# Peptides against a protein of PDB entry 6FBK: the designs that were tried, part 51

Target 1, 90 residues: chain A of PDB entry 6FBK
Amino acid sequence: EDTGVRVELAEEDHGRKSTIALRLWVEDPKKLKGKPKDNGAIEFTFDLEKETPDEVAQEMIESGFFHESDVKIVAKSIRDRVALIQWRRE

## One batch from the design tools (peptide; made by RFdiffusion4, then SolubleMPNN)

Design b2_p21_5_s1 (from b2_p21_5, 9 letters changed)
Fold by OpenDDE base, seed 3:
Structure b2_p21_5_s1 (fold): chain B 90 residues (1-90), chain A 21 residues (1-21)
Amino acid sequence: as target 1 above (90 residues)
Amino acid sequence: KLKVKINRVLGPEEKEKLLLE
């Protein structure tokens, strides 16, 4: 399912670290209920062992990057990418 | 539970340049 939010690796993943750098941006703003301030991107570190997509998304909302109503769609976009990364590592 | 670490926030022009690479 296309969330309208794209998440990609911001670095090459060699499968050695528990943390990864991710890049997140909105591809289709119509998929979001909130109105983005601008169409930039966020680069952030995600700990594959200690963090969850839901918690990270919630903190992004608290930081003002997205509207509260979009927390689940943001979390899903992160989750989907993280899953792919984990599958590739195995 | 870790707090999200934001490394960088790109503006639209900067993002565009990056995605074109």
Scores: peptide ipSAE 0.513, ipTM 0.863, DockQ to the pose 0.737
Fold by OpenDDE base, seed 5:
Structure b2_p21_5_s1 (fold): chain B 90 residues (1-90), chain A 21 residues (1-21)
Amino acid sequence: as target 1 above (90 residues)
Amino acid sequence: KLKVKINRVLGPEEKEKLLLE
């Protein structure tokens, strides 16, 4: 399902390291319960071995990027992209 | 729990420019 949150690689993945640079932004704000005013993008490093989408999403909420009620949808968007990246590495 | 590292926050205009490239 389309979460309305888009997550893409911010750099080319050569499959050599456990960290990846990701870029995240809201593509369809109607999918979110909160109403983010800033239609920008967030670039962040994700550690495939040490971090989970749920933890990263929660920290983004705590930083004020998203409403608390949207933690699961943000986590799902990250999870879905990370899964694709992991599958591609195999 | 590993703290997430935010590398960059792009504004709407900068984001749009980047995505069009």
Scores: peptide ipSAE 0.506, ipTM 0.861, DockQ to the pose 0.760
Fold by OpenDDE base, seed 1:
Structure b2_p21_5_s1 (fold): chain B 90 residues (1-90), chain A 21 residues (1-21)
Amino acid sequence: as target 1 above (90 residues)
Amino acid sequence: KLKVKINRVLGPEEKEKLLLE
């Protein structure tokens, strides 16, 4: 499903560390319930062993990046990218 | 509790330039 939120690697992944640098941005704001005022991108570190997409999404909302009603769509976007990265590592 | 680590926040122009590379 197209969430309207894109998540990509901010660095090349050689599968050597448990943390990865990700870049997240909104491609289609119509898919979100909230209205982000800035159309920039967020670069963040994700720990594949300790963090979950849902928790990270919740923290992004707490930080003011997204509306609370969009937690699930943001989490899904992160989850889908993380899953793909994990699969490529196997 | 592990907190998300934000490394960088790009503005629209910065993002555009980066994604076009």
Scores: peptide ipSAE 0.523, ipTM 0.865, DockQ to the pose 0.735
Fold by OpenDDE base, seed 2:
Structure b2_p21_5_s1 (fold): chain B 90 residues (1-90), chain A 21 residues (1-21)
Amino acid sequence: as target 1 above (90 residues)
Amino acid sequence: KLKVKINRVLGPEEKEKLLLE
């Protein structure tokens, strides 16, 4: 399902390292329960071995990027992209 | 566990430019 949040690679993935640079932004704010402060993007490093989408999403909430009610939406968006990246690596 | 590392936060204008590339 379309979460309204897009996550893309911020770098070319050569499958060489466990960390990847991702870029995350709201594409369809209507899918979110909260209203983001602005319509920018977040670039962050994700460790495929050590981090989980849920934990990353929670930390983004704590940092004030998203409303608490949208934690699962954010987590899902990250999870979906990470899954695609992992599938491509295999 | 690993804490999220935020590399940078883009404003709307900068984001737009990147997405247009």
Scores: peptide ipSAE 0.515, ipTM 0.864, DockQ to the pose 0.746

Design b2_p21_5_s2 (from b2_p21_5, 9 letters changed)
Fold by OpenDDE base, seed 4:
Structure b2_p21_5_s2 (fold): chain B 90 residues (1-90), chain A 21 residues (1-21)
Amino acid sequence: as target 1 above (90 residues)
Amino acid sequence: MLKVEIKKVLDEEEKEELLKE
């Protein structure tokens, strides 16, 4: 499913460390229920062993980047990218 | 909740440059 939110690697993944750098931005705002405060991109680290997409998305909501009604859409976008990265590491 | 490290928030111009790469 196209969430309208894009998540990409911000660095080359050599599959050696548990943390990865990601970039997240809105590609199609019509897919979101709320309106993000910013139209830029967020760069963040994600720990593949300790962190979850839902908790990361929730922190982004609490930080004011997205409306609370869009937490699941943001979380899914992160989850899908993380799953793909882990798949490529196998 | 686990703390997330936010490295940078890119503005619109920086985002456009990123998409060109």
Scores: peptide ipSAE 0.075, ipTM 0.645, DockQ to the pose 0.769
Fold by OpenDDE base, seed 1:
Structure b2_p21_5_s2 (fold): chain B 90 residues (1-90), chain A 21 residues (1-21)
Amino acid sequence: as target 1 above (90 residues)
Amino acid sequence: MLKVEIKKVLDEEEKEELLKE
């Protein structure tokens, strides 16, 4: 499903670190229930072993990047990208 | 909940330039 939120690697992944740098931004705001503060991109580190997409999304809401009603769609976007990255590492 | 370190936030102009690269 197209969430309207895009997540990409902010670095080349050599498959050796448990942490990865990601960038996240809104591609289609119509897919969101709320309105994000801006149309920029967030760059952040994600720990493949310790963190979950839901927790990261929740923190982004707490930081004010997204409306609380969009936590699940943001989490899904992160999850989908992370799953793809993990698949490529195998 | 684990805390996530936000490295930076790109504004719209910076983002658009990045996507064109």
Scores: peptide ipSAE 0.052, ipTM 0.642, DockQ to the pose 0.795
Fold by OpenDDE base, seed 2:
Structure b2_p21_5_s2 (fold): chain B 90 residues (1-90), chain A 21 residues (1-21)
Amino acid sequence: as target 1 above (90 residues)
Amino acid sequence: MLKVEIKKVLDEEEKEELLKE
């Protein structure tokens, strides 16, 4: 499913560390129920071993980047990218 | 819940460049 939210690596992944830099932004706002306050891109670190997409998404909502109704779609976008990263590391 | 480290929010111009890549 296309979430309308894009997540990309903000750095090259050499598969050497559990913490990676990611960028997240809205590519298709029509997919979101709410309207993000900022239309920029969020750059953040993600610990592949300790953090979960759901918790990260929740933090973004609490920070005011997204409406609470979009927590699951944001989490899914992160999860999908993280899954790809982990797959490529194998 | 683990606190997420948000480094920065890119402006529209920077975002546009990312979309082009």
Scores: peptide ipSAE 0.148, ipTM 0.681, DockQ to the pose 0.899
Fold by OpenDDE base, seed 3:
Structure b2_p21_5_s2 (fold): chain B 90 residues (1-90), chain A 21 residues (1-21)
Amino acid sequence: as target 1 above (90 residues)
Amino acid sequence: MLKVEIKKVLDEEEKEELLKE
């Protein structure tokens, strides 16, 4: 399912590090229940071994980037990208 | 709960460039 939130690698993944750089932005705001704080993109690191999409999404909510009602859709977008990255590493 | 380090927030112009990729 298209979440309307795009998550992409902010760097080339050589499959060597457990931590990767990601970028996240809203592609289709109509799929969100709330309005994001701005129309930019978020660049952040993600630890593939320690962090979870849900916790990362929650931190983005607490930082004010998204409305709390959109935590699940944000988490899903991160999860889907992370899953693809892990798949490519195998 | 794990602490997330947000490295950078790109502006709309920079975001638009990403959308082209």
Scores: peptide ipSAE 0.106, ipTM 0.669, DockQ to the pose 0.891

Design b2_p21_5_s3 (from b2_p21_5, 9 letters changed)
Fold by OpenDDE base, seed 1:
Structure b2_p21_5_s3 (fold): chain B 90 residues (1-90), chain A 21 residues (1-21)
Amino acid sequence: as target 1 above (90 residues)
Amino acid sequence: MLKVKIKRVLGREEKERLREE
């Protein structure tokens, strides 16, 4: 599903540590709070063992990056990328 | 509560450059 939110690795994944760097951006400017020239994409760390996409997405909502109505879209986008990364590691 | 894990926020121009890579 095309959620309009793109999540990718911001670093090469060697599969050796639980923490990875991710990059997230939204194609639809209406889904991103703030000025587009200030916050076009977000780079963040994600702990594959300790964190969940829902919690991280909620944190981004609380930080003001996204509207509350888009939390599940953001969470799904993170989840899908994380699942793919974990699958490739196994 | 999760610790702050946002490394950086990119502008539109930088985002577009990275998308093309």
Scores: peptide ipSAE 0.263, ipTM 0.750, DockQ to the pose 0.712
Fold by OpenDDE base, seed 4:
Structure b2_p21_5_s3 (fold): chain B 90 residues (1-90), chain A 21 residues (1-21)
Amino acid sequence: as target 1 above (90 residues)
Amino acid sequence: MLKVKIKRVLGREEKERLREE
């Protein structure tokens, strides 16, 4: 499903660390319910063992990057990318 | 709630470069 939010690796993944660097940005703002702040792209670390897409999305909203109505779509975009990364590691 | 470790926030021009990759 096209969430309108793009998430990519910010570094090469060698499959050795539980922590990875990700970049997240809006590709299609009309897919979002609220109007996100135009912050370009967000680069952040994500711990595959300790963190969850839902809680990371909540923190992004608390920080003002997205409207609260879009927490699920942001979380889904992160989840989908993380799942793909984990699949490639196996 | 787990704290997001934001490394940096990239500007519009930087985002455009990422989009083209």
Scores: peptide ipSAE 0.224, ipTM 0.780, DockQ to the pose 0.891
Fold by OpenDDE base, seed 2:
Structure b2_p21_5_s3 (fold): chain B 90 residues (1-90), chain A 21 residues (1-21)
Amino acid sequence: as target 1 above (90 residues)
Amino acid sequence: MLKVKIKRVLGREEKERLREE
């Protein structure tokens, strides 16, 4: 599903560490319920072993990057990319 | 207190380059 939120690797993934660098930005704001602020692209680390997309999305909401109504779509965008990365590692 | 995990926020120009990748 097209969430309108794009998540990409910010580094080459060699599959050697549990922490990866990601970049996240709004590609299609029409897919979001809230009106996102144009903050550009957010670069952050994600621990594949310890963190969950939902928790990270919640932190982004609390930081003011997205409206609370969009927490699930943000989480999904992260989840989908993380799953893809994990599949490629296997 | 929120965990500080945001490394940086890239500007519009940088984001535009990312979209083109």
Scores: peptide ipSAE 0.226, ipTM 0.777, DockQ to the pose 0.700
Fold by OpenDDE base, seed 3:
Structure b2_p21_5_s3 (fold): chain B 90 residues (1-90), chain A 21 residues (1-21)
Amino acid sequence: as target 1 above (90 residues)
Amino acid sequence: MLKVKIKRVLGREEKERLREE
């Protein structure tokens, strides 16, 4: 499913720590709030043990990065990447 | 809810460069 939101590792994952660096970017410029030239993507840490995609997405909306209508799309994109990372760690 | 720790916010040009890598 193409949500228009991409999430990838921002660093090499050695599978040794619960915290990972992720990069999230949006192909549809309408999904990003603020000036497009200043906020094209977000790099952030994600704790695989403590955080959930839904909570992180909600916090990003509250921080003003995305529109409230896109919270589920953002959460899904993070969830899908996190699931893949966890799968590859096994 | 946990606070999101943002390392950095990339501009559009930076995003485009990274996508092409």
Scores: peptide ipSAE 0.255, ipTM 0.749, DockQ to the pose 0.800

Design b2_p21_6_s1 (from b2_p21_6, 9 letters changed)
Fold by OpenDDE base, seed 2:
Structure b2_p21_6_s1 (fold): chain B 90 residues (1-90), chain A 21 residues (1-21)
Amino acid sequence: as target 1 above (90 residues)
Amino acid sequence: MKRKFIVLDKEELEKLKEEYS
C-alpha cells in the first residue's frame, strides 16, 4: 500500500551496525487524514534491534509533525522501509 | 530523553532527492 509517506536511508547501509539513519517526508499529502507540518524532511536514527516503527511514529506525533490520526500510516511507512533494509542485510 | 529529529527544509529535500533518482 502506498502510504504517501516516503522513508529512505540517510546514509549508506553496510549492514554492520544495528542503528541506521533514516529520512522521512510526505510524498502524497492527500493520503494523510491530518495536516502534517509544512517541512521538507525529518531525519532520525533507528535502532533495528531495540526500537519499533510504532514507537517512533508516536514520538513524531508528540513532536507535532503529524496528526495523531496518522500515527499508523506513518508507522507503516517506517516499517516498510525497515523491512526492506533488513531483507537486504540477510 | 526525547528523540532527536533533524528537520530539513523543502529546498534541502529537493537537492537530496537527486540521491534517490
Scores: peptide ipSAE 0.715, ipTM 0.928, DockQ to the pose 0.830
Fold by OpenDDE base, seed 5:
Structure b2_p21_6_s1 (fold): chain B 90 residues (1-90), chain A 21 residues (1-21)
Amino acid sequence: as target 1 above (90 residues)
Amino acid sequence: MKRKFIVLDKEELEKLKEEYS
């Protein structure tokens, strides 16, 4: 499903670390229920073994980047990219 | 500890998008 939120690697993935750097931005704000902050992109680290997309999405909301009603769609965008990264590592 | 988020502006994002192309 197209969430309207794009997530990409902010660094090369050599498949050696459990921690990766990700970059997230809104491509289609109409897909979101609330109005996100008018930023370019958000960069952050993600631990593939310890963290979940839902946790990170919640932290973004608490930081004021997205409305609370959009936690699931933001988490979905992160989950989709993380899944792709993990599939490529296998 | 709060998670560290680095915010990039729209100009920076546009430059980065070119790198993905």
Scores: peptide ipSAE 0.715, ipTM 0.928, DockQ to the pose 0.796
Fold by OpenDDE base, seed 1:
Order: C-alpha cells, then structure tokens, then sequence
Structure b2_p21_6_s1 (fold): chain B 90 residues (1-90), chain A 21 residues (1-21)
C-alpha cells in the first residue's frame, strides 16, 4: 500500500551496526488525514534493535510534524522501509 | 531526552531525490 510517505536510507547500510540514518518526506499529502508541516524531509536515526516505528512516529507527532490522526500511516511507512532493510541484511 | 530530528528544506530534498533515482 502506498502511504504517500516515503522513507529512505540517509546513508549506505553495510549491515554492521544496529543504528541507521533515515529520511522521511511526504510525496502525496492527499493520503494523509491531517496537514503536515511544509518542509522537505525529516532526517533521524533509528536503532533496529531497540526502537519501533510506532514510537518514532509518535515522537514525530509530538514534535508537530504530523497530525495525530496520521500516526499509523507514518509508522507504517517507517516500518515498511525498516523491514526492507532488515530483510536485505539477512 | 527528545529525539533529534533534522529538517531538510524542499530544495535539499529535490537534490537528494536525484540521488535516489
């Protein structure tokens, strides 16, 4: 499912550490219920072993990047990318 | 501690999109 939110690696993943850098941005705002802030992308680190997409998404809401009604779609976009990264590492 | 989020502007993003293509 296309969430309208894109998540990409902000660095090359050599599969050596649990922490990765990610970039997240909105490609299709019509997929979101709320109106996100008008910016380019959000860059952040993600610990593949200690953190969850849901927690990060919630923190983005708290930071005001997205409306609370979009927490699940944001979390899904992160989860999907993280899954791809994890699968590639195996 | 509050998570660190780095905000990139649209111009920066457009340049990055070219790298992902």
Amino acid sequence: as target 1 above (90 residues)
Amino acid sequence: MKRKFIVLDKEELEKLKEEYS
Scores: peptide ipSAE 0.716, ipTM 0.928, DockQ to the pose 0.852
Fold by OpenDDE base, seed 4:
Structure b2_p21_6_s1 (fold): chain B 90 residues (1-90), chain A 21 residues (1-21)
Amino acid sequence: as target 1 above (90 residues)
Amino acid sequence: MKRKFIVLDKEELEKLKEEYS
């Protein structure tokens, strides 16, 4: 499912560490319920072993990047990318 | 302790998008 939110690796993944750098940006704002901040992208680290997409998404909401009504769609976009990364590691 | 988020502007993103093409 196209969430309208894109997540990509901000670094090359060699599959050696649990922490990865990710970049997230909105490609289709019409898919979001609220109005996100008008910025380019958000870069952050994500620990594949200790953190969850839902936690990160919630923190993005708290930081004001997205409306609270879009927490699930943001979390899904992160989850989908993380799942792909983990698949490639195995 | 709040998570660190690095914000890239639209111009920076457009340049970076070339790397994902």
Scores: peptide ipSAE 0.715, ipTM 0.927, DockQ to the pose 0.824

Design b2_p21_6_s2 (from b2_p21_6, 10 letters changed)
Fold by OpenDDE base, seed 5:
Structure b2_p21_6_s2 (fold): chain B 90 residues (1-90), chain A 21 residues (1-21)
Amino acid sequence: as target 1 above (90 residues)
Amino acid sequence: MKRKFIVLDEEELKKLREEYE
């Protein structure tokens, strides 16, 4: 399902480590309830073994990137990309 | 501890988006 939020790898994944660099940005702001503070992108590291999309999304809210009402849709966008990366590694 | 987020501006993002087209 299209969340309007896009997540991509910010580095090449060789499948050697549990941490990866991700880049997140809004493609369709109409799918969000709130208004993102910036039109750019957010880059961050994600540990495939220890971290969860929900926790990272919540941290983005705390940093002021998104409205709290959009935490689940942001988390879903991260989850979908992470799942795809994990499937490719298997 | 707060997570480290690197913010790219719209111009930087535009250049990156072109790589996915």
Scores: peptide ipSAE 0.500, ipTM 0.828, DockQ to the pose 0.799
Fold by OpenDDE base, seed 4:
Structure b2_p21_6_s2 (fold): chain B 90 residues (1-90), chain A 21 residues (1-21)
Amino acid sequence: as target 1 above (90 residues)
Amino acid sequence: MKRKFIVLDEEELKKLREEYE
């Protein structure tokens, strides 16, 4: 499903480390219930072994990037990208 | 301690998006 939120690798993944750099931005704000602040993109590190998409999404809400009602759609966007990355590593 | 988020503005994002095209 198209969440309207895009997540991409901010670096090349050689599959050698558990931490990766991700970049997240809104492509279709109509898919969100709230209005995110006027940011272009958000970059962050993600530990494939220790962290979860839901935890990172919640931290983004706490930082004020998205409305609390959009935590699940943000988490899904991260999860889908992480799943793809993990699949490519196998 | 809160997670570090690096914020790119619209102009920075636009430049990066062009790299993906």
Scores: peptide ipSAE 0.491, ipTM 0.823, DockQ to the pose 0.742
Fold by OpenDDE base, seed 1:
Structure b2_p21_6_s2 (fold): chain B 90 residues (1-90), chain A 21 residues (1-21)
Amino acid sequence: as target 1 above (90 residues)
Amino acid sequence: MKRKFIVLDEEELKKLREEYE
């Protein structure tokens, strides 16, 4: 499913460390229930071994980037990208 | 501590999007 939220690597992944840099932004705001803070992007690190997409999405909401009603769609966008990254590492 | 988020503005994102199109 197209979440309308895009997540990409903010750096080249050599598959060596558990922490990766990600970049997240909204491509289709109509897919979201709330209005995002802005039309820019958010960069952050993600620990593939210790963190979950749901936790990171919740932290983004607490920081005011997204409405609470969009936590699951944001988490899904992160999860989908993380899954792809992990697949490429194997 | 709260997670660190780096915010890129719309103009910065516009340039970056060209790399992924």
Scores: peptide ipSAE 0.500, ipTM 0.828, DockQ to the pose 0.817
Fold by OpenDDE base, seed 2:
Structure b2_p21_6_s2 (fold): chain B 90 residues (1-90), chain A 21 residues (1-21)
Amino acid sequence: as target 1 above (90 residues)
Amino acid sequence: MKRKFIVLDEEELKKLREEYE
């Protein structure tokens, strides 16, 4: 499912670290229930071994970036990118 | 400790988007 939320690596992944830098932004706001507070991008570090997309998405909501009703769609966007990164590492 | 989020404004993002298109 196309979430309308884009998540990309903010750095090249050489498969050496358990942490990666990600960049997240909205490409299609119509797919979100709420209106994002920002039109830019959010960069953050993600620990592939210890952290979960759902928890990070919740923290984004708490920080005011997205409406709480969109937590799952944001989490899915992160999850899909993380899974892709992990598959490439295998 | 709160998670650190770095915000790039729309102009900054605009310059970067072409890298992903």
Scores: peptide ipSAE 0.501, ipTM 0.829, DockQ to the pose 0.869

Design b2_p21_6_s3 (from b2_p21_6, 8 letters changed)
Fold by OpenDDE base, seed 2:
Structure b2_p21_6_s3 (fold): chain B 90 residues (1-90), chain A 21 residues (1-21)
Amino acid sequence: as target 1 above (90 residues)
Amino acid sequence: MKRKFVVLNEEELEELKKLYS
């Protein structure tokens, strides 16, 4: 499903470390219930072994990047990209 | 500890999008 939120690798993934760098931005704001804080992108690291998309999404909400009503769609966008990365590693 | 989020502006994003095309 198209979440309207895009997540991409901010670095080349050689599959050697559990931590990856990601970039997240909104491509279709109509998919969100609230208005995102910025029109740019958010860069962050994600530990494939220790962290969850939901946790990171919650932290983004707490930081004010997105409305609380969009936590699940943000989490899904991260989850979908992480899954693709993991599938490519295996 | 708060998670570190690095914010890129719209112009920076537009330039980066070229890398994903």
Scores: peptide ipSAE 0.721, ipTM 0.932, DockQ to the pose 0.859
Fold by OpenDDE base, seed 4:
Structure b2_p21_6_s3 (fold): chain B 90 residues (1-90), chain A 21 residues (1-21)
Amino acid sequence: as target 1 above (90 residues)
Amino acid sequence: MKRKFVVLNEEELEELKKLYS
């Protein structure tokens, strides 16, 4: 499902470390209930073994990037990309 | 301790999008 939020690798993934760099931005703001704080992108590291998309999404809300009502859609966008990355590693 | 988020502006994003297409 198209969440309107895009997540991509901010670096090449050689499948060697559990920590990866991700980049997230909004492509379709109509999919979100609230208005995103910025129209650019957010870069962050994600530990495939220790962290979860829901936790990271919540931290983004706490930082003010998105409205609290959009935590689930943001988390899903991260989850979908992470799942794809893990699939390619196997 | 808060997570570090690096913010890129719209102009920077537009340039980076070229790498994904």
Scores: peptide ipSAE 0.719, ipTM 0.931, DockQ to the pose 0.814
Fold by OpenDDE base, seed 1:
Structure b2_p21_6_s3 (fold): chain B 90 residues (1-90), chain A 21 residues (1-21)
Amino acid sequence: as target 1 above (90 residues)
Amino acid sequence: MKRKFVVLNEEELEELKKLYS
């Protein structure tokens, strides 16, 4: 399902380290219940072995980037990209 | 410790989108 939230690698992935750099931005704000405060992108690191999309999404809400009602859709967007990255590594 | 989030503005994003096309 299209979440309206896009997540991409912020660096080339050589598949050698567990930590990756990601960029996240809203492509379709109509998919979100809340209104994001920023219209740019958010860059962050993600540890493929230690962290979860849900945890990162929660931290984004706590930081004020998204409304709490959109935590699951944000988490899904991260999860989907992370899955693709992991599948490419194997 | 709080996670570090780096914010890019809309202009920066538009330039980056060209890289993903």
Scores: peptide ipSAE 0.716, ipTM 0.931, DockQ to the pose 0.863
Fold by OpenDDE base, seed 5:
Structure b2_p21_6_s3 (fold): chain B 90 residues (1-90), chain A 21 residues (1-21)
Amino acid sequence: as target 1 above (90 residues)
Amino acid sequence: MKRKFVVLNEEELEELKKLYS
């Protein structure tokens, strides 16, 4: 499913550490219920062992990047990328 | 404590998109 939100690695992943750097930006704002506050990208670290996409998405909402009604779609975009990264590591 | 988020502007994003093309 195309969430309209893109997530990519902000660094090379050698599969050695649990923490990775990610970049997130909106490609199709029509897929979101609210209007994002920025038209650029958000960079952040993500711990593959300790953190969840839902938690990070909620923190983005609390920081004012997205509307609360879009927490699930943002979480899905992160989840999808994290899954790909984990699959590539195996 | 709140998570650290680094914000990149649209110009920076456009330059980065070239790396993913």
Scores: peptide ipSAE 0.719, ipTM 0.931, DockQ to the pose 0.819

